# Peptides against a protein of PDB entry 7BDX, part 96

Target 1, 212 residues: chain A of PDB entry 7BDX
Amino acid sequence: EMGAAACTLLWGVSSSEEVVKAILGGDKALKFFSITGQTMESFVKSLDGDVQELDSDESQFVFALAGIVTNVAAIACGREFLVNSSRVLLDTILQLLGDLKPGQCTKLKVLMLMSLYNVSINLKGLKYISESPGFIPLLWWLLSDPDAEVCLHVLRLVQSVVLEPEVFSKSASEFRSSLPLQRILAMSKSRNPRLQTAAQELLEDLRTLEHN

## One batch from the design tools (peptide; aimed at target 1 P146 D147)

Design b2_p28_2_s2 (made by RFdiffusion4, then SolubleMPNN; from b2_p28_2, 14 letters changed)
Fold by OpenDDE base, seed 4:
Structure b2_p28_2_s2 (fold): chain B 212 residues (1-212), chain C 212 residues (1-212), chain A 28 residues (1-28)
Amino acid sequence: as target 1 above (212 residues)
Amino acid sequence: as target 1 above (212 residues)
Amino acid sequence: MEKTLELHEENLERELPRRRDRSLLALA
């Protein structure tokens, strides 16, 4: 209980850039983010058996951790930190996104995707993530999720890749050959306005790339 | 491990007033500080048997919690919050200070005393703490500690009481009758300059009150 | 003239002697 409460508070305050800087300025940041990945991994691995109540202290703890990572990645210095000093965490997030089944741990997926999106704002981060083994298949697997919020954040991450010619060019062939166009088209007609807009924008971006 | 790391980070960032305000502005603050007291209590109760390694994750966790409380109490709105909404935590801190033996858990004692001192800056907080059952005996018991830092912060808290006529007058007879004057005099000759100064200042304050 | 009700925040804060007025921060 106490751990979850503490992490939740830390998550809340990490919405501030100054707090992120304070977190990173300390000598404890490296250890914290290292253990964060391990903790998240342990949680995801525990899901195979017991229907861990979504609202368990453990779940809340992990959500808070993912939220903290997201908020750190929301800041330029935080992105740089993650890309330079916490690549293992990024690898873990990618792995966990692959380990979770569609519809499973939606909130966690969203937070992890948000963190990756934030990291992708950094060119080095984008390069690192996009060069991860199985990255493209992972995106499409995630895009098969029934949850609109998961799909929304996948589309945002895809868009982040597509909008960077240097990165996109390296994987363009695989991307084009595996693109779930029908799924994205379906999302562009979604009743969820955010999802609809994201899908439409991505389709526009993709069309622009085909004509150039 | 992760809980301790999270709490440690939260402790670090809580040195900022803005972070304290953010902690308190949320709906989770009440629960957090309620559980904090319980966690600290559980830790202290666990000490009777096993020489819990001072550097255990649990110890670090509790130190961080006590640090957070201290830093919250360092801010006016934080003091007001604690006095109005977390009196149970204050009661717990007082109780735990009484439960710990001299020389036991020095760091925790220091942090708890610092938190009480900070609370005592608030008049309502000072009144509340000073009216706690056994408060005066507790101060003298704590002042018997062999640790100079513990004694320093006890003297500061005593001084905070003495400097408030409204509060001091209510307990003046008990205070005067039980005052470990010889101990305070010994501290005024301490080789620790901070302890020495605090003891000297308190003695001066006491002399001033006797002449008025 | 909107009398701003100066909510006299009861100065719950004690004026301690200046040297002592500083709340203690627990540095992590």
Scores: peptide ipSAE 0.216, ipTM 0.798, DockQ to the pose 0.028
OpenDDE base, seeds 1, 2, 3, 5: peptide ipSAE 0.200, 0.197, 0.194, 0.198; ipTM 0.796, 0.797, 0.799, 0.799; seed 2 fails the geometry check

Design b2_p28_2_s3 (made by RFdiffusion4, then SolubleMPNN; from b2_p28_2, 13 letters changed)
Fold by OpenDDE base, seed 3:
Structure b2_p28_2_s3 (fold): chain B 212 residues (1-212), chain C 212 residues (1-212), chain A 28 residues (1-28)
Amino acid sequence: as target 1 above (212 residues)
Amino acid sequence: as target 1 above (212 residues)
Amino acid sequence: MQKTEEKTEKLYEEEIPRRRDRSLLAAS
């Protein structure tokens, strides 16, 4: 209970750039993000056995941790920190996104995908995550999710790869051979306006790459 | 571990007025401070049985909670919030300061005394804590502590009462009859310059009240 | 007529003026 309350408050205030700078300016940031990865992994591993109530204090704590990571990654200095000093956390997020089944822990998936998207604004961050083993299969696995917010953030992450020629060139063969084009086309007709727009923009970006 | 890390970061950033405003602007503040009091009480009650290692994750968590309360009380809006909405926490802090023996949990005592001093900057806060049953005996109990920082913050809290005529008049008879004058005089000769100055200032304030 | 929502700085009228600048921060 108290840990979840403290972490929820820290999540709320981490929306400020000055708070992110204060978090990172201390000597505790490295330890915090290391334990964050371990805590998130332990939570996801616990889901395979018992139906952990999604409304548990443990769930709220892990959601707040993922929210803090997202908000830190929303700031330039936070991206720089995560990309340089917390690569194990990024690897953990990628692994956990692969371990979760479609429809499982949707809120956590959204927060983790938002954090990876924010990291991808940093070119070094985008290079790091896109060069991860199984990254392209992971994107397509996540794009099979029935949740529109999960799919939205996957499409944004795919767009981050497509819009960066230096990154896209390394994965272009695998990307083109495995692209779930019919799924993306179906999303471009979604009733969800955010998902529809993201799918349309990505289809336009992909067409531009075929004409160059 | 993770709870202590999150709470430690929240403590660090709570030194900012804008962070305190953000904590209090949310709907989670009431619950957070309610659980804070319960957590601090549970920790202090656990000390009577087992030598809880002062360097434990639990100790660090409780120190961070007391630090957050202090930093919230350092801001005008935070004092207003605690005095109006978290009186149970103030009562808990007063109780815990009475339950702890001289030399026991010195760091926690210092943080709790700092929080009460900050609350005493609000006139309503000073009235509330000074009208607590056993408040004057509690001040003298705490002033018997061998720790110079504990004694310093007790003297500052005593000065807060002495400098406010409306508050002092209500306790003046009990205060004058029980004042450990010899102890305060000994502190005015301390080698600790902060303790020495605080004791000298209080002795000057007390002399001024005898001539009026 | 833009109603300047006067952010009523709640004048914490209940504060002791001489002591406002004497608040203590707990260093972490």
Scores: peptide ipSAE 0.221, ipTM 0.800, DockQ to the pose 0.035
OpenDDE base, seeds 1, 2, 4, 5: peptide ipSAE 0.193, 0.127, 0.228, 0.210; ipTM 0.799, 0.795, 0.801, 0.799; seeds 2, 4 fail the geometry check

Design b2_p28_2_s4 (made by RFdiffusion4, then SolubleMPNN; from b2_p28_2, 15 letters changed)
Fold by OpenDDE base, seed 3:
Structure b2_p28_2_s4 (fold): chain B 212 residues (1-212), chain C 212 residues (1-212), chain A 28 residues (1-28)
Amino acid sequence: as target 1 above (212 residues)
Amino acid sequence: as target 1 above (212 residues)
Amino acid sequence: MEATEKKNEEVLERELPRRRDRSLLAAA
């Protein structure tokens, strides 16, 4: 309980850029993010099938950790820190996203995908995650999720890749050959306005790349 | 480990007034400070005699909690919050300071005494702690500590009481009858300049009260 | 619509004499 409460407060205050700078300015940031990855991995490995107790202290603790990572990555210096000094955490997030089934740990997936999206704003971060083994299959695995928020954040991450010619060119062949176009087209007709917009924008971006 | 790391980061950032306001502005502050008191009490109760593992994860966690309370109390709105909404935590801190032997849990005592001193800047806070049962005996118990930092913070708290006529008048008879004057005089000759100054200032303040 | 001045209950901050550091920060 106390750990979850402390982490939740830290998550709440990490929405401030000044707090993120203070977290990173300390000598404890490296250790914190190292243990964060291990804790998230341990939690995901402890999940019994498709059942998770979302309201457990453990779940709240891990959600707060993922929220902190997301908020750190929302700041330029935070994503630079993660990309340069906490690559193992990024590897862990990618691995955990691959280990989770569609519909499993939805809230955690959303937070992890938000963190990866924030990291992808940094060109080095985008390069790092997009060059990870199985990255393109992982995106499609995640896009098979029944949850609209998971799919939304996958589409945003895909868009972040597509909008960077230097990165997209390396994976363009694999991307085009495996693109679940029918799935994205179906999402562009979603009743969820955020998902609908993200799918429409991505389809426009993809069309622009075919004409160039 | 992860809880201690998160709490330590929260402690570090709590040195900012803006972070303290953010902690208090959330709906979680009451729960956090309630559990904080319980956690500190549990830790102190788990101590085997005079031995504590200061470098343990548990110790670091409790030090971070006490540090957070201190830094919250360093801000006007933070001490007002503690005095109005977290009196049980103040009661717990007073109790724990009484339960610890001289030389035991020195670092925790220092942090708890710093928090009480900060609370004592608020007139309601000073009234509340000084009207606690056994408050004056507790001050003298703490002043018997061999550690100079413990004694320093006791002297500061004593001075905070002495400098408030409305509060001091209620306890003046008990205070004067039990005052360890020889101990304070010995501290005024300390080689520790901070302790020496605090003892000298308190002796001057006490002399001023005798002539009025 | 008059912004109800939430009377911030005057935090009765004690005027401790100027020379003394008013609050203690615990450095982490």
Scores: peptide ipSAE 0.161, ipTM 0.797, DockQ to the pose 0.033
OpenDDE base, seeds 1, 2, 4, 5: peptide ipSAE 0.135, 0.143, 0.033, 0.161; ipTM 0.790, 0.796, 0.772, 0.798; seeds 1, 2, 5 fail the geometry check

Design b2_p28_3_s1 (made by RFdiffusion4, then SolubleMPNN; its pose is not in this set)
Fold by OpenDDE base, seed 3:
Order: structure tokens, then C-alpha cells, then sequence
Structure b2_p28_3_s1 (fold): chain B 212 residues (1-212), chain C 212 residues (1-212), chain A 28 residues (1-28)
């Protein structure tokens, strides 16, 4: 309980750029993010056994951790730190997103996807995550999720790849051959306006790439 | 480990007034400080049994909690919050300071005493802690500590009482009758300049009160 | 080249401008 409460407060204050700078300016940032990855991994591995209630202190703790990572990645210096010094955490996030089944731990997926999207704002971050083994299959696995928010953040991450010619060119063949076009088209007709817009924009971006 | 790391980061960032305001502006502050008191109490109670190594994750966690409380109390709105809404935490800190033996958990004592000193900057806070049962005996118990930093912060808290006529008048008889004058005089000759100065200033303040 | 650096800075600015940073706000 106390750990979850402290982590939740840290999550709340991490919405400030000044707080992110303060977190990163300390000598403890590396250790914190290393243990963060381990904690998140341990939690996800525990899900296959006992139905841990999503509302447990442990779940809240892991959500707060993912929230902190997201908020750190929302700042330029935070992205730089994660991409340069916490690559293992990024690898862990990618792995965990692959280990989770569609419909499983939706809130955690959303937060982790938001963190990866924020990291993808940095070209070096985008390069790093997109060059990860199985990245394209992972995107499609995640896009099979029934949750609209999960799908929204997947589409945003896909768009981040598509809009970067240097990154997209490396995976363009695999991307085109495996693209779940019918799924994206279905999302463009979603009643969720955010998902609808993201799918429409991605379809427009993809059309632009076919004509060039 | 993860809880201690998160709490340590929260401690570090709580040095900012903006972060303290952010902590207090949330609906979770009350719960956090309630659990903080319970956690600190549980830790101190565990010391009488197993020699918990002072360098344990648990110790680090509790030190970080005490540090957070201190940093919150360093801000005007934080003092107001603690005095108005977290009195149980103040009671717990006073209790724990009484339960700890001279030379025991020195770092924790220092942090807790710093928090009480910061609270005492608020007249309402000073009134609250000084009206606590056994407050004067507690000060003398703490002043028997061999640690110079503990004694320094006790002397500062004593000075905060002495400099407030409304508060001092209520306890003046007990204070005068139980004052460990020889101990304070010995501290005025300390090789520690901070302790020396604090003891000298307190002796001057006490002399001024005898002539009025 | 200075031009490539300016182009990268402009592309970075363009990505940063288009990519609204996602803050994870605590759900109330």
C-alpha cells in the first residue's frame, strides 16, 4: 500500500517538466528505471497464474510506474534519457506488450503504448523501437485488441513510423505485406471519434506513400 | 526495493514548493500521510526485535517518508495542511521520538525533529505540538541523545517554544523546573559550531525571559 | 552539412509540433 501511494504521488507530480528534470538530474534515475522494468515484468508474468485483481495495490503500483515512464517520455530530456540510458526498459515494454493477450491489462497497455509513442517523437527513439525484432508483428498483434484506446495508441505509433521516411523505408516491404488494412478500414468507421480520426489520417498517409 | 526507490525520488522532488503544492492539491494527500504515519510506526516497532540493518530497503523507505514530511512542512501551505488535516501524523512523530532510545535511529530522529521544527513555524502547529502530553519531558529525553544533530534540532524546537510568549507561558513552570541547564551549558561549549551557536542563543533567550 | 542539420532541426520541430506529447493524467 505505501509503495503504491508513493508511486502514485510521484506519477501525479511527474506531469510537470520541472519534476521530470529533477528526477533525471539525480543519480538515482538509472536505478529507478531499471527496477521499474523488472517490477513491470514481474507483474505481467504473475498474471498468467493467479487472477490478480486489476484493482490490487500491485496493479496500481505498476500503473503508476507506467504513468511515470510516459510522463518522462513526454519531455525532450526524458526521451533522450530513456533512449540513451534506459534501453532495457524500452525492450521490456515492447516484450510486455507482446506477452499480453488482446483484452488483457488494457490500462497498462495504453500507458505503455503512450510511453512508446512519446519515445517515438525522438527520431533516435523511433529508430530504436522500430528496429526491435518483431516490431511490425507486435503492432498488428496489438491492433487486434478489442479496446479502442489500445488501438488508438497503436495507430498513433504506426503513424509515427509511416511519417518518418528513413525509418519506414527499412520496414516498408514487411509493413506493406502484413498491413491489416481491413482492420484499419473498420477502425475508420468506428463510433469512437478519436479512433476514427486516427485511422482516417493513417489511411491518408498510407495513400500518399503509395502515390510517391 | 521499488517502493524505496519511488519514495526516494518523491523525497528528492519534494524539495520544490511547486511539487509540495502538487502533492497537496491532489485528493490522495490525506491517504498518503495517513499511511506514512502507520509505516513509520511499524518500522520503529520492528526495531525492538530484529536488528534491522539501518541500510535496509525498509530503512531507506522510512527515511524518505520522513524527508517528504519535512519538505512538506518547509512550505507554508504544507504546514497548514499537516496542522489542520494530518494531526495523527504529528502525534505519531511525537510518539516515535519518545519510543526511540538515545543513539537509536539518529537519522530518522533528525528528520522527524526537522519536520516538527518546520511545523512549529506555524503558530497553530507550535501550539498543537507543545500542548501534546509529555512534550516537555520528550524534549529533555531527546536532548540526552549523544548525537549533535539530534541535540541541535531539539534546541531549535525548544527555542521555537521559548520565543513564543503565548505558548511558553502555558508551560513556563514545567519548563523552568525541569530544564537541563547543565546539559545546555555543556552544548554551548561544543566543538560543533552549529550546536554551540544554537545553545548560546537559547541561553541568551532564557536569560532575557528571566529579566522580564 | 549545416543544411542537413537545419533540415533535421526543422523535421524535429515538425515532429514535435505534430506529435502532441501524451501526458498520462491520473484518471479521476
Amino acid sequence: as target 1 above (212 residues)
Amino acid sequence: as target 1 above (212 residues)
Amino acid sequence: SELEQMARELELQSRELRAKELKALEEA
Scores: peptide ipSAE 0.197, ipTM 0.825, DockQ to the pose 0.026
OpenDDE base, seeds 1, 2, 4, 5: peptide ipSAE 0.196, 0.040, 0.201, 0.196; ipTM 0.823, 0.813, 0.824, 0.825; seeds 2, 4 fail the geometry check

Design b2_p28_3_s2 (made by RFdiffusion4, then SolubleMPNN; its pose is not in this set)
Fold by OpenDDE base, seed 5:
Order: C-alpha cells, then sequence, then structure tokens
Structure b2_p28_3_s2 (fold): chain B 212 residues (1-212), chain C 212 residues (1-212), chain A 28 residues (1-28)
C-alpha cells in the first residue's frame, strides 16, 4: 500500500519537467529504472494465473511506474537518459507489450505505448526501438487490440516510423509486406474521432510515400 | 525494493517547494500521510525483535518517509497541512520518539526531530506539539541520547519553545522543574561545534528568561 | 540555423505526451 501511494505521488509530480530533471540528476535514477523494469515484468508474469483486480495496490503501483516512464520520456533529457542508460527498460516494455493479450491490461498498454511514442520523438530512440527484433510484428499484434486507445497509440507510433525516412527505409519491405491495411482502413471509419483521425492521417502518409 | 526506491526519489524531489505544493495540491496527500504514520509505527514496533539491518529496504523506506515529512514541514503550506489535516501523523512521530531507546534508530530520530522542528516554526504547530501529553518529559528523554545529532535537534526544538513566550509560559513550571541543566551544560562543552553552539545559545536564552 | 533548430525543438515538444493520473473510473 505505502509503496503504491508513494509511487503515485511521484508519478503526479513527474508531470513537471523540473521534477524529471531532479529525478535524473540524482544518483538513484539508474537503479530506479532498472527495478522499474523488473517490477513491471513481474506484474505482467503474475497475470496469467490470478485475475488480479485492476484496482489492486500492485496494479496501481505498476501504472504509476509506467506513468513515470512516460513523463520522463516526454522530456528531451529524459529520452536521452532512457535511450543511453536504460535500454533494458525499453526492451522490457517492448517485451511486455508482446506478452499481453488483446484486451489485457489496457491501461498499462496505453501508458507503455505512450512512453515508446515519446521515446520515438528522438531519432536515436526511434532507431533503437524500431531496430528491436520483432518490432513490426509487435505493432500489428498491438493493433489487433479491441481497445481504441491502444490502437490510437499504436497508430501514432507507426506514424513516427513512417515520418522518418531514415528509419522507414530500413523496414520498408517488411512494413509493406505485413501492413494490416484493412484494419487501418476500418479504424479510419471508427466512431472514435481520435482513432479515426490518426488512421486517416497514417493512410495519407502512406499514400504520400507510395507516390514518392 | 521498488517501493523504497520510489519513496527515496520522492524524498529527493520533495526538497523543492513546488514539489511539496504539487504533493499537497493532490487528492492523495491525506491518504499518503495517514499511511506514512502507520508504516513508521509498524517499522518501529518491529525493531523490538529482529536486529533489522539499518540498510534494509524497509529502513530506507521509512527514512525516505520521514524525509518527506521533514521537507513538507519546511514549507509554510506544508506546516499548515500537517497541523490542520495530519495531526495523527504528528502524534505518531511524538509517540515513536518516546518508544525508541537511546542510540536506537538515530537516523530516523534525527529526521523525525527535524520534522517537528520545522512544524514548530509555525506558532500553531508549536502550540500543538508542545501541548501534547508528555512533551516535556519526551524532550528530556531524547536529550539523554548519546548521539550528538539527536541532541542537537532536541536542543533546537527546546529553543523553539523557549523563544515563544506564549508557549513557554504554559509549560514554564514543568520546564524549570525538570530541566536537565547539567546535561545541557555538558553539551555546551561538546567537541561537536554544532551541538556546543546550540547548547550555549539555549543556555543564554534560558538565562535571559530568568532575568526577565 | 539556430532559429530552425529552435523551431524544430518546439515542434517536437508539441508532440510530447504526458501521462495524467487516470482518475480511478469508479465502476458504478
Amino acid sequence: as target 1 above (212 residues)
Amino acid sequence: as target 1 above (212 residues)
Amino acid sequence: SELEEQARQLELQSRELRAKELEAEEKA
């Protein structure tokens, strides 16, 4: 209980850039993010047995951790830190996103996807995650989720790849061969306006790339 | 482990006034400080049996909690919050300081005493803690500690009482009758310059009060 | 130019996502 409460407060205050800088300026940042990855991994592994109530202290704790990672990745120095010094955490997030089934732990997926998207703002971060083994299949796996928010953040991450020619060119063949076009087209007709817009924009970006 | 790491980071960033304001501006502050008191109490109660290694995650967690309370109490709005909405936590800190033996959990004692000192900067806070049952005996109990830092912070808290006539007048009879004068005199001869100075200043303050 | 770099940084900042504390959906 107390750990979850403390971590939730830390998540809340990490919305400030100055707080992120303070976290990263300390000697404890590396250890914190290392243990974060382990904690998130342990939580996801525990889900295969017990219906952990989504409102458990453990769930709240992991959500707060994912929120902190997201807020750190939202800042330039935070992205640089994650990409340079906490790559194992990024690898863990990618792995966990692959291990979770469609509809499972939607809130956690959203937060983890938001963190990866923020990392993708940095070219070095985008290169790192997009060169991860199974990245393209992972995107399509995640895009099969019934949740609109999960799909939205997947589409945004795909867009980050498509908008960076240096990264897209390396994966273009695999990307084109496996693109779930029908799924994206279906999303462009979604009643969720955010999802609809994101899918439409991605389709436009893809069309532009085919003409060039 | 993760809880202690998160709490330690929260402690570090709570050194900022803006972070304290952010913590207190949230709806979770009351719950956090309520659980904090319970956690600290549970920890101190656990010490009577096992030599908990001072470097345990549990110890680090409780130190971080006490540090957060101290940093919150260092800010005007934080003092107001503690005195108005978290009095149980203050009562818990006073109780725990009484339950700990001389030389036991020195670091925790120091942090708790620092928090009480910070609370004492507010007249309302000083009134509250000084009117707590057994407050004067508690001060003398704590002043019997062999640790110079513990004694230093006790002397500072005593000074806060002595410097406030409205508070001191209420306890003056009990204070004068139980004052460990020989102990304070011995501290004024300490090789620790901070302790020496604090004891000397307190003796001067007491002499001034006897002449008025 | 320094101005182009500043503009690029501002554009990148506009894309940043912050994780707000999701209000606990009270399951009614």
Scores: peptide ipSAE 0.121, ipTM 0.818, DockQ to the pose 0.050
OpenDDE base, seeds 1, 2, 3, 4: peptide ipSAE 0.072, 0.052, 0.052, 0.059; ipTM 0.814, 0.813, 0.812, 0.813

Design b2_p28_3_s3 (made by RFdiffusion4, then SolubleMPNN; its pose is not in this set)
Fold by OpenDDE base, seed 2:
Structure b2_p28_3_s3 (fold): chain B 212 residues (1-212), chain C 212 residues (1-212), chain A 28 residues (1-28)
Amino acid sequence: as target 1 above (212 residues)
Amino acid sequence: as target 1 above (212 residues)
Amino acid sequence: SELEEMARELELASRELRAKELLAEEKA
């Protein structure tokens, strides 16, 4: 309980850039993000056995951790920190996104995807995550999720890759051969306006790349 | 481990007034400080049996909590919050200070005393804590601690009472009858310059009050 | 180029995602 409460407050205040700078300016940041990855991993591994109630203190704690990571990645110095000093955490997030089944831990997936998207704003971050083993299959696995918000953030992450020629060119053959075009087309007709817009924009970006 | 790490980061960033305002501006502050009191109480109650290593995650967690309370009390809105909305936490701190033996959990005592001192800057806070049952005996119990830093913060808290005529007059008879004058005189000769100064100032303040 | 990287970061920085605490509460 107390850990979840403290972590939740830390998540709330981490929305401030100055707070993120204060977190990163301390000598405890490395340890914190190392333990964060381990804690998130332990939580996801625990899901295979016990139906952890989504409203458990443990779930809230992990959500707060993922929220903190997202808010750290939302600023330039935070992205630089994660890409340079906390690559294991990024690897953990990618692994956990692969380990989660469609519909499983949707909120955590959303937060982890938001963190990866923020990391992808930095070219170094985008390169790092896109060069991760199985990244393209992971995107399609995640895009198969029934949750519209998960799919939205997957589409945004895909768009971040597509909009960077240097990154996209490295994986263009695999990307084109495995692209779930019918799924993206279905999303472009979604009743969710955010998902619809993201799918339409991605389809436009893909068309532009095919003509170049 | 993760709870202690998160709480330690929250403690670090709580040194900022803006962070304290953000904590208090949220709807989670009341719950957080309620659980804080319970967690601190549980920790102190656990000490009677197991030699909790001072370097345990649990100890660090409780230190961080006490640090957060101190930093909240360091600002005007934080004092107002604690005095108006978290009186149970203040009662808990007073109780825990009474339950701890001389030399036991010195760091926690210091942080709790710092929080009470910060609360005492507010006249409402000073009134509340000074009117607590057994407050004067508690001060003398704490002043018997072998730790100079504990004694320093006790002397500061005593000074805060003495410098407020409205508060001091209510307890003046009990205060004068139980005053450990020889102990304070001994502290005025301490090799610790901070303790020495605090004891000297208190003795001067007491002399001024006797002549008025 | 460093300039193209900066331009990307500037363009995408406007699209930075902040994880609001409310995302945890919207299960009501």
Scores: peptide ipSAE 0.045, ipTM 0.793, DockQ to the pose 0.040
OpenDDE base, seeds 1, 3, 4, 5: peptide ipSAE 0.044, 0.045, 0.048, 0.023; ipTM 0.789, 0.792, 0.791, 0.775; seeds 4, 5 fail the geometry check

Design b2_p28_3_s4 (made by RFdiffusion4, then SolubleMPNN; its pose is not in this set)
Fold by OpenDDE base, seed 3:
Structure b2_p28_3_s4 (fold): chain B 212 residues (1-212), chain C 212 residues (1-212), chain A 28 residues (1-28)
Amino acid sequence: as target 1 above (212 residues)
Amino acid sequence: as target 1 above (212 residues)
Amino acid sequence: SELEEMARELELASRELRAKELEAEEKA
């Protein structure tokens, strides 16, 4: 309980850029993010066995950790830190997103996807993530999720790739050949306005790339 | 490990007034400080049994918690919050300071004494602490500690009482009758300049009170 | 280039995602 409470408070205050700078300015940042990855991995590995209640202290703790990572990645210096010094954490997030089944741990998926999106704002981060083995299949795996928020954040991450010609060109063939176009088209007709807009924008971006 | 790391980071960032305001502005502050007290109490109760290594993750966690409380109490709004909404935590700190033996958990004692001193800057806080049963005997118990930093922070807390006539007058008889004058005089001759100065100032303050 | 990185960051900076605690949105 206490660990989850402390981590939740740290998550809350990490919304401030100054707090992110303070976290990263210390000598403990590297260790913290290393243990973060291990903790998240341990949690996800435990899900296949015991029905861990989604509202458990452990779940809350992991959500807070994912929230902290997201908020750190929301700041330029935080992105640079993650990409340069915490690549193992990024690898862990990618792995965990692949290990989770559709509909499983939706909130955690959303937070992890938000963190990856934020990391992808940095060109080095985008390059690193997109060069990960199985990156494109992972996007489509995640886009098969029944949850609209998961799908929204996948679409945003896909847009982040599509908007960067240098990165997109490397995977363009695989991307085009495996693109779940019917799924994206279905999302463009969603009743969720955020999902609808994101799907529509992505379809427009893709059309622009086909004409060039 | 992860809990201790997160709590340590929260401690580090709590040095900022803005972070303290952010912690207190949330709906989770009350619960956090309640659990903090329980966690600190649990730790101290466990010390009488197993030789808990001072450098354990548990110790580090409790030190970080005490540090957070200290940093919150360093800010005016934080003091007001603790005095108005977290009195149980103050009671816990007073209890734990009494339960710890001379020379035991010196770092924790220092942090807890710093927190009480910070709380005592607020007149309501000073009143609350000083009206606690056994407050004066507790001060002298703590002043018997072999550690100079513990003694320094006790002297500072005593000064905070002595400098407030309304508070001091209520306990002046007990204070004068039980005052470890020889101990304070010995501290005024300490090679530690901070301890020496604090003891000297307190002796001057006490002399001023006898002439009035 | 550093300029390309800056341009991307400037374009996407407005799109940064802050992870708000989910509990705060239900009370609106």
Scores: peptide ipSAE 0.106, ipTM 0.804, DockQ to the pose 0.040
OpenDDE base, seeds 1, 2, 4, 5: peptide ipSAE 0.104, 0.102, 0.100, 0.035; ipTM 0.803, 0.803, 0.803, 0.793; seed 5 fails the geometry check

Design b2_p28_4 (made by RFdiffusion4)
Pose (drawn by RFdiffusion4):
Structure b2_p28_4 (pose): chain A 212 residues (1-212), chain B 210 residues (1-210), chain P 28 residues (1-28)
Amino acid sequence: as target 1 above (212 residues)
Amino acid sequence: EMGAAACTLLWGVSSSEEVVKAILGGDKALKFFSITGQTMESFVKSLDGDVQELDSDESQFVFALAGIVTNVAAIACGREFLVNSSRVLLDTILQLLGDLKPGQCTKLKVLMLMSLYNVSINLKGLKYISESPGFIPLLWWLLSDPDAEVCLHVLRLVQSVVLEPEVFSKSASEFRSSLPLQRILAMSKSRNPRLQTAAQELLEDLRTLE
Amino acid sequence: AAAEEEAEHLLNLRRDRAELAKEKAEEE
């Protein structure tokens, strides 16, 4: 209970750039981010499906962990630190997104997809994520999730890699062969404006790159 | 005059999340949200045989109080703090909406309805408002108001209550059937565009979940 | 202004979730 309360407080204060700089400056953050991935992996493996039932100081603990990772990656030196020091944590995040079934732990998936988007803002972070093993199959599969907020964060991550045609050129062929053009087109007609324009903007960039 | 000027200044700065977080600790020593409800209750009681005066120092004081409550509830930890600590203030807001006759204190009713909408974004806040005494009769009463802005914010709150699970096993199935569907339909053909669109959106949501 | 946009966004998410919950209830 005490461990989760401290992680929740740290999640609250980690929204500040001044606090994020202080976390990376203290010589204990490396251990914190290594054991964070282990705790997130342990939490996901412990779930035999079901849902989560807002596990008392268990789900709030991993949500605080993913929330901290997201708030750290939201700061320039935070996403810089993560791609240099905590590459194993990025591997764990990408692994846990594929390991989590559609509809299972939706809040955890959005926090994790938000952190991958933030790390992709760093040039090395974009290279590391896009060159990870089944990255493209993972993207199109996360789009098969029924939750609209998960689909929105997948489209935002896809738009981020698509916005760097150099990195996008390495993962060619499968971007044209396996892309769920029909699902992205359906998302460009959603009544939810943020999801609709995210898919509309991604479709504009996808059609423009195939011709230009 | 001085009290209202300081409250208006606080309403201006309360649009910042940093300021809202700073306000939630101050409620301990000076019961800001406890005495806010008393001041709002005292103001409406003082309008015995009369309606609003406006441009007054007293009118802008309670507008600033309701504006601050709204700006606090607009921040996630603000609406979380209100539903945990300031449930009495939420009771007062819901009570004063019913106590105010139609056409009386229109600006105050809109600001109050905006704060209830914001608190309803919080899961416990939605339960607390929807399970409050006389809540459905209050929605009907507020929709009988001639002012279009008040009707718009009632429809926005009703839309917020209609969306999300709320157990969904006839707990929310009866809430939808008990609404003034005729008045919502009349407002869907309204000459006020903002009101017409809110009633239209609500009607789509009522039909979608039927 | 930004708070209004966030509130609208949350409202849209609630709509999407409510429709999804109805579909699941019909399937059950």

